# Designs tried in a protein design run: peptides against a protein of PDB entry 5Z08. Part 1

All scores and structures are predictions.

Target 1, 168 residues: chain A of PDB entry 5Z08
Amino acid sequence: RQKDEWAKKTSSLMKQLDWFIGEHLGAMLAAEELGGPVVGELMEIDPDDLSAGFNAHGKLKKATSQPDLDRRQRRIDDIWGPQDEQGQAHKRKRGADEALAASAEMRDLIEQLMNKLVEAGGDNSATYVEIPRESAAARFLVRSKVAMFHPNDARRLRLVDFGRDLDD
Target 2, 222 residues: chain B of PDB entry 5Z08
Amino acid sequence: GLPRLIDAIEEASKIPAKRRQTPIKPTIEKLTTHLYTHGASPDSLLRLADLLTLRNHLDQASLAAITRNLYPSSTVSDEVVLRFIGALGHGQLKPTLALQALFLRWLVMVYHLLENPGVLGQVYGVLFDLLDTAAIRPQLCHLLALVTRRKHVRPFRIQAILTLSRQTGGDPNLTGLLRVFKNYYPEIIVGDATKGRASAFKHPDPQWRQHLDEIQQRRSEA
Unless a header shows other numbers, all headers, positions and changes below count from the first letter of the chain.
Peptide ipSAE is a variant of ipSAE made for these designs: the mean of its two directions, with the distance scale d0 fixed at 1.0 Angstrom where the peptide's residues are scored. Compare it only between designs on the same protein; published cut-offs may not carry over.
A fold fails the geometry check if it doesn't show the stated peptide or something in it is severely misdrawn.

## One batch from the design tools (peptide; made by RFdiffusion4, then SolubleMPNN)

Design b1_p8_1_s1 (from b1_p8_1, 4 letters changed)
Fold by OpenDDE base, seed 2:
Structure b1_p8_1_s1 (fold): chain B 168 residues (1-168), chain C 222 residues (1-222), chain A 8 residues (1-8)
Amino acid sequence: as target 1 above (168 residues)
Amino acid sequence: as target 2 above (222 residues)
Amino acid sequence: DPLAPTSA
């Protein structure tokens, strides 16, 4: 009974988290990955706006007609392609794709972190996930105090054990 | 009934105001009147939370009017809470900071009806990190004051409030929140930061609360 | 450090 209630609550929370990642967090993470504002400084970037990119101050570039050379190697075709309705649609699609990619990365990272926490069976040393890079997702989880880097290896991330502090 | 009013508003919300065949305002007025009289069921409340938090073509006055009349007829689910929390902060898809302030005010006013008040404790970090946002800070500090438990009072958060308090010239809401923190850790050296004027975090709208209690009572008697 | 945990 209690286990089933916990499982239902966990499932509900996971669905809500998944929704939050998809609808809100993914675009913000994508923005941070694109050199935009840190997640939380600009909360909800339209995936459409991700395509406009960010200035050197992390502010959303006004959709001015000028192709600002964002430091990500934009394909020459993305820079010089026809600024027609199709070019805007491609930019919007790219922003959406980046938000989806960031959402997927966040989901995967959370899943890995949770799996490692379960696998570790209480061994804090075994709870670390190896991350290929310090992503916006990883940084967000750390800033949110949901995760922490290994003190000596920034490629290793673990969940913060909130459960131990409840028993004291 | 309420569902049909929501349906009509949801459909209208997909359409820019200039392209609507019928003005939505009369339907909003019917909705708000219905909400005022009967409150929102859990299902209706969730749909209204989506309508309020997701980007749509409704005008800010309509959204604000719905929010001000968003009386729950029963408990408030974690899902509804998380919709409103998810709508907080800066961003193009986010509701306006003015609307976010109304959401936070609403959460304060319905805090006693939350199915699980602990849900706000789980998102405490998200709420806390928004304290720099001046437009929502008063309501945010009030909500945090309700939500704060010993586990949330951490050295870095104390220091963050102290720093932000200095930067804001001693915002009374931050001073109020810092006093809440000090209640959990009396030994924390906060210096003069708590000696200033603090918000008392009184109920934002006693009349709204009374009317909510009347709606809740009528449901318990039916 | 005024925020150092008081060592019990």
Scores: peptide ipSAE 0.006, ipTM 0.207, DockQ to the pose 0.013
Fold by OpenDDE base, seed 4:
Structure b1_p8_1_s1 (fold): chain B 168 residues (1-168), chain C 222 residues (1-222), chain A 8 residues (1-8)
Amino acid sequence: as target 1 above (168 residues)
Amino acid sequence: as target 2 above (222 residues)
Amino acid sequence: DPLAPTSA
């Protein structure tokens, strides 16, 4: 009974977290990755506005017709090549793709962190996930005190163990 | 208290060492001890940033000792950050490159306490243009690795790192920074420049970080 | 072409 109730509560919280990541956090994370405001400094970011990019002051640029250089996967040739006038439709799609990519990265990171916590069986040394980069997702989890970096290696991230303080 | 120690050091900093009536070293030791125990308030931190970055008559050992004990008790303002960034580079009025390396190391260690991490993103070009300066390159690459966002990864910067990496025989810090760039754009053709030894950009001083966290915690509980 | 591999 209690185990089933906890499982239901956990499932409900995970659904709420997944919703929050998709509807709100993904766009904010994408903005931070594009060099916009830090997550929480600007609460309402339209994914469509991400395609405009950010100025040197972290403010949204007015949507100019210039092709946005900010695709996550671009060959150096696509970066150095003539700035083809990518139409407004390709820009909007790109902002949405960045928010989706940031959402997916956050979900994957949380899943990896949770899996490592379970696999570690209480060994704090085994709870670390190796991250390929300090993403906006990783930084957000650390700022929110949900995760912490390894003291000697900023590529190793773990969840903060909130559970140990309940058994004392 | 801390303000009075700063006042005494500021006044002494205006006077050449040979013309001082009293040795400043005992006052520096009191300051560094106080900073180690309690940290610097935002106001004290700004005054210390001015003392460290502006040309004065303090010796390099004293300036280095202050920098190594520059624990913020709270957040670090944009103004403090800009003082340290403004002190970087070559020039007769600039601090020594050894002291600049300590400033960059400090900025890395306090990066999580910046009121606005975006301020470093605004001066990214200034930081990037100093990568040729060998004496500060290790700490500069580490700071740039923290600051880098997709908007900063530009073709000319990729090419600049690749060129400088070739010129330096594959500096591990440049290789590390190039790997950070590649994490934003996996399709960047960097050739063999990323296959070499790279810096992992580990925390420069874990003990310093732990002690900083203790200072920060004591202030949140007070 | 500055990215051309120098033929060893």
Scores: peptide ipSAE 0.005, ipTM 0.248, DockQ to the pose 0.017
Fold by OpenDDE base, seed 1:
Structure b1_p8_1_s1 (fold): chain B 168 residues (1-168), chain C 222 residues (1-222), chain A 8 residues (1-8)
Amino acid sequence: as target 1 above (168 residues)
Amino acid sequence: as target 2 above (222 residues)
Amino acid sequence: DPLAPTSA
């Protein structure tokens, strides 16, 4: 009975989290990945506007630039260099695609973190997920105090164990 | 009261230790005890900032003791901040690098009491250009981590941190500062420079903070 | 922690 109620509550919370990631957080994460504002600084980001990119102040640029480069990892010159005029139609689709990709990355990261927590069976040393990069998703979880980096390895992320802080 | 203690120390600071008629140490101990108990008023804080930052005949232990007990009883003015920033760097008229590290640590600990935190953003370049100074780098990176905004994250500064990180074998404070820069521009390719150990920039002295909060509370109730 | 780099 109690286990089943917890399982139902967990399932409900996961559905709400998935909804929140898809409807709100994904666009904000994508904005952060594109050099926009940090998640929570700008509450209303249209996915269609993400394709325009951001200026040096984190404000949306007017929609002018080209489609095909991996924008999640850019050289310094690609971030601050002049952006050329071509490709408005490819832009709207791209903003939506970036929000979807950021949503997927957040979901995958949460899933990995939760799986590692379960697999670790109480061993805090085993709860770390290896991340390929410090993503907007990873940074958001750390800023939210939901996750923490390993003190000696920034590629290792774990959930914050809220249960131990109740016993001290 | 505090002003009279400062007067006595200011006068003694003009005189070489060997030429003083009376030992200054008991007066420094009274000052530090008073500062610990009541904090420094804005006016007293400015006078103490001048005493700490200007060349005088006080010994380094006395200056360090004052700095460690430099509890503001209220806000910290831009003028006080600028005295401490102006005291940073190399030069015969500058305080020792050990004392400069204490000043930077103090600025971190009182950052929330600054009347205008933006003043540190105006002098960001001055602070950033001191990152090569190893003796103050830990505290400087911590202060820069607090002060950094998107406007400060520039290509040349990213490259400067990356270069200095390579030269230092991956100083964890530089790695920490570079992570702060990545918070503003996540897409920056920094290679392996962020994969290593980084400083978490934790509060330098939680007990000092708690005692500061107690001093601040007593003043708000008075 | 006000000394944590706030994600500005």
Scores: peptide ipSAE 0.011, ipTM 0.315, DockQ to the pose 0.039; fails the geometry check
Fold by OpenDDE base, seed 5:
Structure b1_p8_1_s1 (fold): chain B 168 residues (1-168), chain C 222 residues (1-222), chain A 8 residues (1-8)
Amino acid sequence: as target 1 above (168 residues)
Amino acid sequence: as target 2 above (222 residues)
Amino acid sequence: DPLAPTSA
């Protein structure tokens, strides 16, 4: 009974989290990945606006057209350099695709972190997930104090164990 | 009270240790005990900031002991902050780099009590230009991590951190600061500079923070 | 060049 109620509550919370990731957090994470505001500095970001990109102040640029540069990894000069006009229509689809990609990355990262927590069986040394890159998702979880990096390896991330802080 | 202890230490600070009629150590211990118990008022903080940052005849152990017990009972003014920032760097009139590291650590620990956190943002360039100074770099990177906003992340500063990171063999504090920069511009190409060990910029002393919060609370209830 | 795109 209590285990079943806990399982139902956990399932409900996971559905709410999944919804929140899809409807809100994914667009904000994508905005952060695209050089936009940090998640939480801007409350609502339309995925369609992600295509416009962000200025040096983190404000949405007016939709100027050139879509094809891999925005996830730009040269410093491409971030602060002059912006040229070409390619609006491909950008809207790309903004939605970036929000979906950021949502998927956040879901996958949470799943991996939770799986490692379960697999570790209480061994805090075994709870680390290896991340291929420091994503907006990883940074968000760390800023939110939900996750922490390994002190000696930035590629290793784990959940914060909130259960131990309640017993003190 | 605290003002009289400061008066006695200020007068003693003008006199070389060998020429003092009375040992200053018992007065320093009374000061540090008082600071630990009650904290420093804004006026006392300013006087103590001058005592810590200006050249005087106090020994390094006494200055370090005062700095380690420099609990604000209230807010920290821009003037106090600027005294500590003005004391940073190289020069015959500057405090030792060891004491400067304690000042930077103190600024990190009291950052949430600053009357105007923006003051550190105004002197961001001064702080940033000291990153080559290895002795203060850990605390300096931590302070910069707190102070950094999007306006401070500039191409030349990214390049400077990358260059210094290579020169230092990937200093974890520089890697940590570069991650903070990347939080504002995720698309920054940093190569392998962020893949290494990074400082987490944890609070330098949780017990000191707890005791600070107790001092602050007692003042709000009085 | 740390500012060079890592060739995928």
Scores: peptide ipSAE 0.006, ipTM 0.257, DockQ to the pose 0.021

Design b1_p8_1_s2 (from b1_p8_1, 3 letters changed)
Fold by OpenDDE base, seed 4:
Structure b1_p8_1_s2 (fold): chain B 168 residues (1-168), chain C 222 residues (1-222), chain A 8 residues (1-8)
Amino acid sequence: as target 1 above (168 residues)
Amino acid sequence: as target 2 above (222 residues)
Amino acid sequence: EPLRPTSA
């Protein structure tokens, strides 16, 4: 009974988190990856401020797995490029694409972190996810005290186990 | 081909301009034209990095012209990166600060083509310690803004930037770098140093970027 | 089970 209720609560929380990531957090994480404000410092990230941040004319190259570093550099350039009318429309589209990418990254990271926690079976040493980069997503989770880095390896991230024994 | 042009320039670089039998300028122009049209292979980049970073008898205008046309046709190796990093700073054997600024600008513009961007993170301290050098600071801050990770944001470096920002009257490039640091540690009290106009760290040369993209695209189609 | 269905 309690396990089923916990599973339902967890599922509900995951759906709410997924919604929050998609609707709000992704854009804020994208802004942070872009060299914008840290998630949580700007209460009112006006979508227009996100849109005001993407001015550079760079052609949408196809979604080839451009290394994560290319996105960040494009992002900085986009924040500050020339404001022409075509630039604003391209800017909004890029902002949306980057918000989607940041949302996907946060979602994937949370999934990996949770899966590792479940797979570890109580072994805290096995709960670490190897992160390819220090993303805004990873930083957000650490700042939020939801995740922590391995003390000796900043590429390894785990969820903070708040040790609630599911009292039977 | 490009290798033969590099050979000719390497040989000419060993000889003082006054003792050369042939003017080097036409060969430099051929090289820069070739680089503009086709870019440089990894092997050619390494050879050109040596020509640019090692003390030789090439004039500053020629070195600057090569650097401005140093389009990679593919990736940029760690070795090439390290040659440029090793050329930074003060010293009689170092390139001029003007040329160093061009190297840093180049590294910013090709950062996405690095085989291992982590190599710059390994030399982060070397880069950071040059922030007091005003002539290269704008490009250096831009490069550091790209390279900085949480592991680099140390209390002593925060304090160093804050101190240097105060000493420089709030250099907008330092303010920009402080914002990058604050992105990793929001609790960093940057004080009034961030109220100033921060550098945006825009791409230094959009036309150069576009041309690089064209060169890179031709390789992917070949 | 992965918490998210890997979209097949």
Scores: peptide ipSAE 0.010, ipTM 0.254, DockQ to the pose 0.011
Fold by OpenDDE base, seed 1:
Structure b1_p8_1_s2 (fold): chain B 168 residues (1-168), chain C 222 residues (1-222), chain A 8 residues (1-8)
Amino acid sequence: as target 1 above (168 residues)
Amino acid sequence: as target 2 above (222 residues)
Amino acid sequence: EPLRPTSA
């Protein structure tokens, strides 16, 4: 009974988190990856706006084609590059694609972090995920106090274990 | 002369204060007086940088007094700059954060005398990663404001400043550095973090600047 | 599918 209730609660929370990532957080993370505002400073970023990039006053400029993971960081050069007029339709699609890519990266990172926490069996040294870069997703989790970097290696990230403090 | 004073201080720096046969304070006073009057040559400046940055038995007041009188009579070499940069951050072998703040202030005040200003641009990442250290942040932001070029203004650094600005309640020095970044990329969205007061990064010590200029002029006439 | 911790 208690295990089943815990499993149901966990499943419900994971569904809510997945919804939040897809509907809100993905676009905000994409904006951050594109050199826009940090998540929590701009609550509503339209994916169409992400495609535009940001102007001298932090307002959206018009954006170009498909985001590879390496291109998210490079797209800041596109966001900050000269406004060529032709890119508008490719722009909206690109903003949506960046939000989807950011959502996927956040989901994957959370999954890896949770899996490592479970696999570690209480060994804190085994809970670290190797991250290829300091992503907006990684920074968000650290800023939110949900995750922490390894003190000597910023390529290693782990979940903060809130449960251990309850058994002492 | 200055080399003999440095020799005496180097030898004294190897010995704990309680085991010294003679007080070092009179020799430090002679050194600081000489530095104030004549400045330090490139060779003397390197030796003094080692005394200031390497772990030794000199007291913090003596190290601070030398740093406050560290007038270059000429240029500042890359090697001297790298000694001071290498001394920054946390560690048992590193100088105190108070002394590191004086080193950063010194680098700001002598920036125009660097043989190669580009050397600071090469170590930009090392400097930038220390912004979370509150004790050195004011001087570090000022130095970064001088050193920053378009190539250094990267998204991850913009985000790092924005994050740290929020965490610090809008530190004026971070807001000032973010404004420098915006000069290269006006399009940087700075949220409410830039609505606050920003540091103007004024010269830290106008009297020190004037005295430095007098020392530099005497060398050009000789 | 909800993010399930993959039990290794």
Scores: peptide ipSAE 0.010, ipTM 0.293, DockQ to the pose 0.011
Fold by OpenDDE base, seed 2:
Structure b1_p8_1_s2 (fold): chain B 168 residues (1-168), chain C 222 residues (1-222), chain A 8 residues (1-8)
Amino acid sequence: as target 1 above (168 residues)
Amino acid sequence: as target 2 above (222 residues)
Amino acid sequence: EPLRPTSA
């Protein structure tokens, strides 16, 4: 009974989390990856704003044409093709695609983190997920105090075990 | 006048709120109105800094209201600055971290009015060592961004920011401060820590700035 | 599909 109720509650929470990732968090993470607002500073990011890119200050870039910005910025500048209606539609689509990609990355990361926590059977050393890069998703989880990096290896991320901190 | 309002608040600050014969709120409102209209003289600023930084029986809302209206009518002395710096960090006798954040914000907003901006450079270590305190970090990084000079950019501080940036998941304020460091030493390998968003350290309150400028202009005409 | 902890 209690195990079944816990399983139902967990399933409900996972559905709510998946919804939140898809509807809100993905766009915010994409904005952060694109050099935009850090997640939690801006509550809502329009995918259309993602297409406009962000300045070094994390504000929406006004469409100024200067070419020499870094590889991901080139992708944003390639999104900043000609301001015709077709260009705007392509920009919106690409902003949506970046939000979807960020959502998928966050989902995958959370899944890996939870799976490792379950597989570890209480061994904290086995709870680390190896991350290929420091993503906006990884940074968000760390800022949120949901995850932590290995103290000696920033490529290793684990969930914070809140259950243990309550028993100590 | 302002001195008499400060006198009344100083006296009231010695008495617990429940034991006051008169509510202090009307006097605080008169003070904040006066500060908004005329600003504070150097002498008044020092007295107000003591009221804000020393443990007393004033409520947090009153202290915050005074801090938000703490317009200097002239310059800000080293003594006033040091009172606010001395109030930073953890301790039972120190102001709340929320109030400390307001003090740091105030120092950012009045930085151009400091009699000696170098005073902050002298206490740079004290400020830097508080970067782990999350509640004040945004304003602290902003202040450090203004204060930082080549002499402050040391290998151990670079490493400390890099470490703290990793531990915080790339706090944009730390990234912003690291960019300031990189401006002095372009060769600093900041790795992936600078690929994230950095704070621009923009003026925290443009309306407050405008109102400060109006107060400062009236003094130059007098 | 709900993020299923893969029962390894």
Scores: peptide ipSAE 0.010, ipTM 0.368, DockQ to the pose 0.014
Fold by OpenDDE base, seed 3:
Structure b1_p8_1_s2 (fold): chain B 168 residues (1-168), chain C 222 residues (1-222), chain A 8 residues (1-8)
Amino acid sequence: as target 1 above (168 residues)
Amino acid sequence: as target 2 above (222 residues)
Amino acid sequence: EPLRPTSA
């Protein structure tokens, strides 16, 4: 029963996360990979905001102030927005491809992190995923305090086990 | 002309000072005067880079004097840059750390004249791994501050600087470099490491810059 | 497919 509820909750959260990655985060991560703004400059992801979870629309329940979202959208639009018309289609296509790639990388990374967390059975030492590169995805998770690097090996990333802190 | 002066110095560099028939100092003075007046072409820069970076019988004062007058009249090639980068670090065949610091200072001062600034980004790791070398750290941090891009700001490097900053009692150059890193990742928990005095990475020699600009302008008019 | 941790 509890395992099934946890599995259902996890599945629901993963669906929401997958949607959020695809619709919002991927483009921002791609912008970061392309040398654009850091996703974290725009999301003062207050740990409290992360704890509040994403709404059904993939937005943090406590939206960072509207002005920062508008500035963000403008910068994304300035980065991804129309330069000269003919260069735009190629740039848009490249931008879309980069957003898809970033989305895929984030999804894969989260999947690996979650799998390692489950496999570890509570052993924090076994929860580390080896990352081939420090991606915008990995950085975002760390900035969000969702993941942490191994203190001695930046190629090793793990989820922060928030569950342990709740039982204390 | 400059090539003939370089030829004479190259030949003299093969011979120990005690075995030279003629003192090299007057030729070095002619070279440095010429460099100060006209700068060095890309070809001359490469030859001079070899003289400066390869082990030879030139004295440290002469090498330092050449380096201090190494005004490019044009651009600086990747090959020239790589000669200087290859000369960095510890080793019996490497130039002195004092001379390496002058090379790094030179790279900072000519950074805007690099044919491909990206070349320094490619050797970023080599530069970064030398941060523990106190003698070159000030100039190295300055160069890294110019070269650093988001792709270089990695957790292991952040941690390395943080660790080194703690070990050095907060070297202001490391603090300055951490601030550059923080510009790319504002959320870097730099803790107290950035609260200290940081280097502003100001141009090392404004007079040298002005003189370089004068040399560069004369070429555009010719 | 929802990202599911592969149940061991």
Scores: peptide ipSAE 0.009, ipTM 0.268, DockQ to the pose 0.010

